# Ledger of designs, part 17: peptides against a protein of PDB entry 9GMZ

Target 1, 343 residues: chain A of PDB entry 9GMZ
Amino acid sequence: TGFPLELLTRPATERLAYFENYTVAHPRLKEVYEILMRTIAEPAGASFIFVYGASGVGKTTLRLRVEQKLTELALPKLESDRARVPVVGIEAIAPESRYFNWKEYYTRALITLEEPLIDHKFDYGVRGISRDNFGKINVESKVVAPALRRALENALIHRHPDVFFVDEAQHFGKVASGYKLQDQLDCLKSLANMTGILHCLLGTYELLTFRNLSGQLSRRSVDIHFRRYCADSPEDVQAFKSVLLTFQQHLPLAETPNLVDHWEYFYERTLGCIGTLKDWLKRVLSDALDREATTITLKDLQKRALSVAQCQKMFKEIQEGERQLSETEADVQNLRSALGLGA

## One batch from the design tools (peptide; made by RFdiffusion4, then SolubleMPNN)

Design b1_p9_1_s4 (from b1_p9_1 with F3L G5T)
Fold by OpenDDE base, seed 2:
Structure b1_p9_1_s4 (fold): chain B 343 residues (1-343), chain A 9 residues (1-9)
Amino acid sequence: as target 1 above (343 residues)
Amino acid sequence: SPLETSVLP
């Protein structure tokens, strides 16, 4: 099934929006989605879920699809419990300073948790937190981080989301020392424990540093590796080609471009990351629509491709993350062998 | 929209 042919008569903005909103259900996304949904439904005493993988693998797409599904599943309960929020998701911001801004984090979390559509007024018990005439939360600059934390704890307990998502969570790790990283993890752990709310941290392979630093978090965490497609696997190559076929069918252009025949070039410039592929195709589609072009050419693709230098940098970061995971798996096997537990 | 995958034949 391709795009609705009626889109060819629609404005460029509507054609672009169709492609932006379209999600390919590729095998790795389905697998991670199913694991994540199951883990949220049955956390088995876990306080954290770590979802890690390459930049541009599709973690934000995964989060948004899970948020949508959890909201849909909660709708019947939300009619009876008007105080409940089914899910809350924030993106961690890279600190402008060498230190993570907890005040900003708590403020953004409160603003996101307290959607304007929630009719049930909650008293935060904190002076300087108010709602405007539009129901939007305003946090005065005088409110200190410990007070914002208490407000967030109370709001999370009262709204009782099934999960709290933090996207780009590697930004918590942008601290000058391993000690400060541990303090941040202990702060997150304390928030999860005090609220009883499951936290899901999504990020790059830099999240593995978080996993390794806290032997106590490891007992209460579930790890989910969102893998890229690898060119050395025939099955992964076939899956990647199938994604290209699906995208070419869903580009709202008069002539279907042949993306599949260029699969090696697409792989070279995306490293098997479907989010990177989608973002590339969005840029190329936008350029084609602006020119009223009937199709996309290889020249149009080349104009919006990542540079070889960018791909080489991204590939080194991926290889380091994949290496660290392989070493961890080997260490587990070595530990089992050393304990006299068979293979 | 449901997650759709076209499988290559």
Scores: peptide ipSAE 0.025, ipTM 0.722, DockQ to the pose 0.158
Fold by OpenDDE base, seed 4:
Structure b1_p9_1_s4 (fold): chain B 343 residues (1-343), chain A 9 residues (1-9)
Amino acid sequence: as target 1 above (343 residues)
Amino acid sequence: SPLETSVLP
């Protein structure tokens, strides 16, 4: 199956939007999706899920697909419980300042929980939080972070989402000098405990630092590694080529480009990260549509590729994360051996 | 949104 051929007669904006909304159900995405959905349905007393992997592996795509599915599954129940929100997802912002902006985080979380389409107005019990005539939350500048936290706790309890997603969660680790990363983790742990809401933190391998710092979080967390495709695995290479084949069939162009023949170049410039690949192809498709081109060439790909220097930097970050995981796996085996459980 | 996978022959 390919793109709907009728798109070739449609505006460039619709053709681009088709590709932007298209998701390849590649093996690693399916695996992590199934694990995440199962863990959300049956958290078994977990308060946290950590989803970690390379930048551009597809964590945001995973989140959005899970959010969509949880919303679809909740629709029949939402007819009877108009106060309920099935899922909430935010992206953590990198602080411009040396300090994580908890006030901004709580404000964004509250705004996301209170989509205007929710008929049931909730009183947060906090002065300076109001709804405008359009149902949008307004937070007065005088409202302090501890009050916003209480408002978020009350909102999460009242709306009772099945999960609270935080994308780019490695940004919680960007703590100013003199603050402990532990204090940020204790804050998140307290929020999860006070609300009874399962938190899913998605991020880079920097999230492993969070896992290792809190032996108490590890007892209440589920870890999900979203792996990239590795060129040293024949199965991973075949999966990566199959993704390229799928994308070339779903680029809304008059002539199907041969992406598969260039798989090594695509691998070199994406490091096996499908999100990076998709974003690259989006840029190239946009350029092709702007030129009314019939196809994509290698020259068009090269124009929008990440530089070798960018790829080298990303690869070092990946290797460090994969190394830390491998060391952790070795430590588990050493612990099992020391306990007499065998290999 | 479409969620598909093609397999190489």
Scores: peptide ipSAE 0.024, ipTM 0.722, DockQ to the pose 0.180
Fold by OpenDDE base, seed 3:
Structure b1_p9_1_s4 (fold): chain B 343 residues (1-343), chain A 9 residues (1-9)
Amino acid sequence: as target 1 above (343 residues)
Amino acid sequence: SPLETSVLP
């Protein structure tokens, strides 16, 4: 089924919003979604989940869908436990400075935890944290990072989310010269341990550095690789074409563009990353709607495509991440073989 | 022909 035909008579803003809110349930997204949901339900003593993959593979979409599902599943319990927040999700910001801003991180986490429950006042035991009459949290500039951490720990314990999501978590790796990424991981590990809350870090292949730095994290973490579609796999090519077909049907245009016939060009400029594809199509749709165009042309696609240079850079980053994972998998197989365990 | 993909529920 395509888009609602009534959208063709609606304002461009509504037509664009429809496509922006539309999510294709492609095979890799479904697979990772199922693994993540099972892991959240049964963490088996894990304190961390790492979800890593190419930039633009769809990690934020995955997060939002899991957040939605966890919220839906919690609704019956929220009537009796008004203090509970089923899930919390934040995006880590790239520091402007060479060091991660923990004060900002804790502040944003606190704000996000308290947004769903406007009417429920929580005393953080920290001076300079208040709620206004509209339930909005205000954190005074005088509140120091250790106090904000304690407030967040107390809030996480009180709200007891099933998981705490941190998107763009590779930004924790942006440390000043002389600082270790290990110190950032130890800080997060301490927060997870103190609260008993499962943390899910979503990010690029730069998150693999987190796994390699702490042999202790490997024992308390679950790794989930969100793979792109590969052009050397007939199944992956078919899945990618299916995504194009679905997007083609859900572009709210009078004439359905033939995206599938251009699948190689779409693959060349997205590297099999569905988020990158969706964002490209959003830009092209926006341009088409602004012109009151009936369809999207190849020229419209070309105008909003990533440059070859951008794709080459992104592809090198992907290949390095995929290589590191493949080497690790081979090392595990070699170890298993050496131990007399079947592969 | 490629198969249609569903929306995640």
Scores: peptide ipSAE 0.019, ipTM 0.649, DockQ to the pose 0.395
Fold by OpenDDE base, seed 1:
Structure b1_p9_1_s4 (fold): chain B 343 residues (1-343), chain A 9 residues (1-9)
Amino acid sequence: as target 1 above (343 residues)
Amino acid sequence: SPLETSVLP
């Protein structure tokens, strides 16, 4: 078990690409993946899925694996229904202004939705939206946000994806306060309702603020908490060590590095976030390949580690998010007790 | 000892 040994004779770019594409099926990722796939298959009248967790926990990896799986499952149907797109995924951009740029959001969503379908002309019913000779969507600057919304609604209905992913969805909440944030929520809710397309918002714990503002979204949403590994849990520590063992076996180096013996240092600098761990190892692997090194050392790890100050900042953000969730769980128990339902 | 984890397909 490990990387294909033939990679040792391959170019550094191919060796790096192998590790970049390699995904460890760690327990938390598998659990969240299974819940997300089940919820997409059987939304039970939900219009939204919220996936929240620490930065670097692996939300983007989760999204990409779900997108891949939904695409694979759709392939037999795509042969008969050439108009269908199995999945669409965008990343929300942090707005430069105090207002969320809906025009940009709709434009990016349209571009992403139409990118896989070169051969199928779609009439958006909107002047200034066209396809080039390569099937790429062009949106003229004169096209206004309400027209782009109608085009996206029509495209989503026509293409009928199983889910619409929005990564970094906390960016919806950063700019709007009070009534403006409610208007943004109502806009997203309206888009999901008008299209009948399930929306999955992935984000940091800042997404909880956005989720909690709409009592109406709560009735039509499924929550998925993507937890980090905690050092106070022996099971979580064992899972984290198992991830390190797997990564050390899949680093395409001539000599297998001993990552497991340094598990505490890896934990200190990743906070139990496997995405942060993978990105750290990618940087270290890239540096090792550039030097034609046979292995990686603790010194190589230290050169590419997050600083203690960065880890302390990230840890405070995690603790605040975990606290808010724990308070919500306690509030549910208090509500149940107050209703006479028992804990 | 830690156990090896599989790859997600």
Scores: peptide ipSAE 0.019, ipTM 0.661, DockQ to the pose 0.398

Design b1_p9_2_s1 (from b1_p9_2, 6 letters changed)
Fold by OpenDDE base, seed 5:
Structure b1_p9_2_s1 (fold): chain B 343 residues (1-343), chain A 9 residues (1-9)
Amino acid sequence: as target 1 above (343 residues)
Amino acid sequence: MRIEVEPAK
């Protein structure tokens, strides 16, 4: 089914919002979604889930969909437990310094966990943490990171989310030394253990370094690889074409653009990353709506495409991540063979 | 607005 035809008579803002809010349930997204939902439901003693993949593959979309679903599933229980938050999701910020800012992390986590709409307002016993008249958490500048951690621990225990999401989690790895990274991972591990809350870290292939640095995290973590579509796989090419077909049907324009015929160009400029594709189409749609255009042309696409240089840079980063993962898989196979477990 | 996940056919 295409977009609701009524959108053609609606304001450009509403038409754009429709497309922004539309999500294609493409095979890789479905697969990762199912694995993630299952793992959240049955963590089997895991304290961490790592979701890694290329930038623009759709990790944020995955997170938002899982958050939505967990919220929906929790609604009946939330009527009886007004203190509960079903899920919490934050984005880790790239540190301005060479070191991850834990104070900022804890502050953002607390602010997100303590949404104004929560009826049960609990005082977490930390001076300098308050709620405004709207119930929004305010953290005074004097509050130190250890106090914010204690507040977050108490908040997580009290709200008891099924999972705590951290998007762009590779930013935890931006530390000056491997030892400091281990300390950060131990800090996260301690937070998960102290609260009993499952943590899901979503990020780039840089998250693989977290697995390699902590053999203890590996025992208590589930890894989920969110793969891009690869042009060397006929199945992946077909899936990518199907995504293009779906997007062209859901662009709220008077004339359906032919995106599928340009699939190679779309692949060249997205590297098989559906998030990158959606963002590109969103920009092009916005331009088309601003011009009151009836359709999108190849020329319109070209105006908003990533440059070849950008794609080459992104591709190198992807190749490095995919290589590291492949090497790890080979090492596992070699280890299994050496142990006599068979390939 | 409900974010509809349409299955890719």
Scores: peptide ipSAE 0.018, ipTM 0.517, DockQ to the pose 0.591; fails the geometry check
Fold by OpenDDE base, seed 2:
Structure b1_p9_2_s1 (fold): chain B 343 residues (1-343), chain A 9 residues (1-9)
Amino acid sequence: as target 1 above (343 residues)
Amino acid sequence: MRIEVEPAK
């Protein structure tokens, strides 16, 4: 089933918004979604979930879909428990310095926890944190990071979300030393332990550094690899073509473009990453709508494609991440073999 | 928010 044909008579903004809000349930997304939802429901003593994969694989889309589903599932309980927030999602900001800004992180987390619709006044126990008349949290500049941490701990305990999401979590690793990286992980671990709230860190393969550095986190973490589609797998190629077919049917244009015939070009410029593909198609759709075009052409695609140099850089980063995982899997296998555990 | 996967023919 394609897009609603009535969109063809609607403003360009509405057409673009339709496509922006559209999500293809491609096999890898579905698999990771099911694993993540199951793990959130039954963490089995885990304090952390690590979701790692290529940039543009669709991790943010995964997060948003899980947040929506958790919110939907919580609605009946939220009527009785007005203090509860079902899920919290934050994007970690890249540090401007070699130091992660915990004050900013805690402030953003507090602001995100305090949706304006939550009428329940919570005392944070910290001077300089207030709510305005609209329920928005204001944090005074004088409030120090340790006080904001205590406020966040109290807020997380009181609101008791099923999970705390941190997107772009590789930004915790952008610190000058391995020791500082360990301190950041210990800080997150302490927050999870003190609150009893499951934390889900989503990020690039740079998150593998976190996995490898903390043997203690590994015992209390679930790892989810969000794989891209690989051109050397016939099944992955077919899945990628199916995604292209679905997207071409959901582009709100008068004439359905033939994206599938160009699948190799789409693969070349997305590396099998569906998020990258969607973002590319959004840009092309926006251009087409601005021109009141009936369809999109290969030339329109080429104008908004990532450069070969960008793709080569991204591919090297992917290959390094996939190599590290393969080595880790091989190391596990070697360890199992050395322990006399069958392959 | 519709999540659809259509099989490529």
Scores: peptide ipSAE 0.019, ipTM 0.576, DockQ to the pose 0.492
Fold by OpenDDE base, seed 3:
Structure b1_p9_2_s1 (fold): chain B 343 residues (1-343), chain A 9 residues (1-9)
Amino acid sequence: as target 1 above (343 residues)
Amino acid sequence: MRIEVEPAK
């Protein structure tokens, strides 16, 4: 089953939007999705979930799919409890300075949590937080970070989401000192504890640095590794080829491109990361639609591919993250053996 | 939202 053939008569914008909104349920995404959904349903006293993996593995796609599913599952309850928000998802922004902007973080979280479509208006009791005529939250510049934090805590308690997502959470770690990184984690831990809301941090392998800094967070955290596909695994290669096959069928072009025959080139330039693959194909599709092309060629792919230098840099970052995890797994096995639990 | 993974041949 491919794209709806009627798209071939639609504007380029609709054709591109179709592909942008299309999600391939590849095995790793499905596995991580199931683990994450189960963990959100039964956190077992966890306050944090860490989802880590390569840049472009598909963490944002995972988040959006979980948000959609949690919203769908909550709909029957939202009819009776109009104050409830089923899920909140924000993206952490890289600080321009060496310091994370908590004021901006709290403001964005409040704006996201207080979507205009929520009928039940909450009074934060904080001067300088208002709603416009459209119900959008406005935060005046005079509102200080402690007041915004209190407003967010109250809003999270009142709206009671099943989970609070923070995407690109490695940006909390872009602080010049490991000590300041711990302070950021302690702030997040305090927010989770004060609100009773489960937090899910999604990020790159840089997020592992956070886990190692706070031995106390590790006891109340669930870790989910979102792995890439590895070329040394026949099963992973087959899964990657299947993703290429699915994408080629869902590119809204008159002639189906043969992506599968070029799987090695796709793997070389994506490192087995499906998000990177999708973004690449989106760029190439956009270019093809702009020139009213009937198909995508290898030359079109080459024009929008990541450079070898970019791939080499990304691969080093992946190898370092995978190494750190492998060492941790070995340490767990050594500990189990030392405890007499067997390997 | 069609989640189709076709098996690659």
Scores: peptide ipSAE 0.019, ipTM 0.598, DockQ to the pose 0.415
Fold by OpenDDE base, seed 1:
Structure b1_p9_2_s1 (fold): chain B 343 residues (1-343), chain A 9 residues (1-9)
Amino acid sequence: as target 1 above (343 residues)
Amino acid sequence: MRIEVEPAK
């Protein structure tokens, strides 16, 4: 079953929006989704979840699907508890300076947590935080980071989300060396502890540095590796081909393109990352719709592909991350063996 | 939101 054929008579904007909103439930996404949903439901004393994987593997798609599901599951409870927010998700901003902007982080978190669908006005106990006529939070420039933190703590306690998502969480680590990175981790840990809200940090393999720097955070964290598909695994190749087959059926074009026959080229230019694949196909679809084309060609694909140099850079970053994980797994196994715990 | 995976033959 493919896209609704009625889309062929619809505007290009609706056809593109269909594909943008379409999600392939590929095996790795399903696996990580189930692990993440289970961990959120039963954190077992964890304060943090780390979801790490290659850029473009699909972490944002995972987050959005979990946010949607948590919202759906919370609907019956939201009728009785009008103060509750089921989930909050923000993206960490890359710092412009050598210091993480906590004021901006707290402001963005407050704005996201207090989206207008909540009729229950909460007093943050902080002067210079107000709501506009549309219920959006306004933070005056005079409000300092410690006051914004208290406001966020109070808001998180009052709204009691099942999880607080931070996407691109590697940005916490980029600016901090030594003690400053520890202070940032202690700040996040303190926020989670003071609110009792589970935090899920999604990011690249740079998040592995966070796990290793604080033995105390590692004790209260769950790690989830969102793996890419590997060409050396027949099962992974088959899964990748199945994703291509599904995408070709869901491109709202008059003639179904044969993406599967070009699977090696798609793999070469995505490194087995389904998010990268989807974004590539979105660009190609947009170009095809702008031209009122009946299908997409190899030339159309080539025009929007990542360059070989971009792929080589991304692949080196992936290999370094996968190496660090493999070494960590080996170290755990060596530790277990040294402790007399069997394999 | 349709989540489909078709097996490639």
Scores: peptide ipSAE 0.019, ipTM 0.591, DockQ to the pose 0.505; fails the geometry check

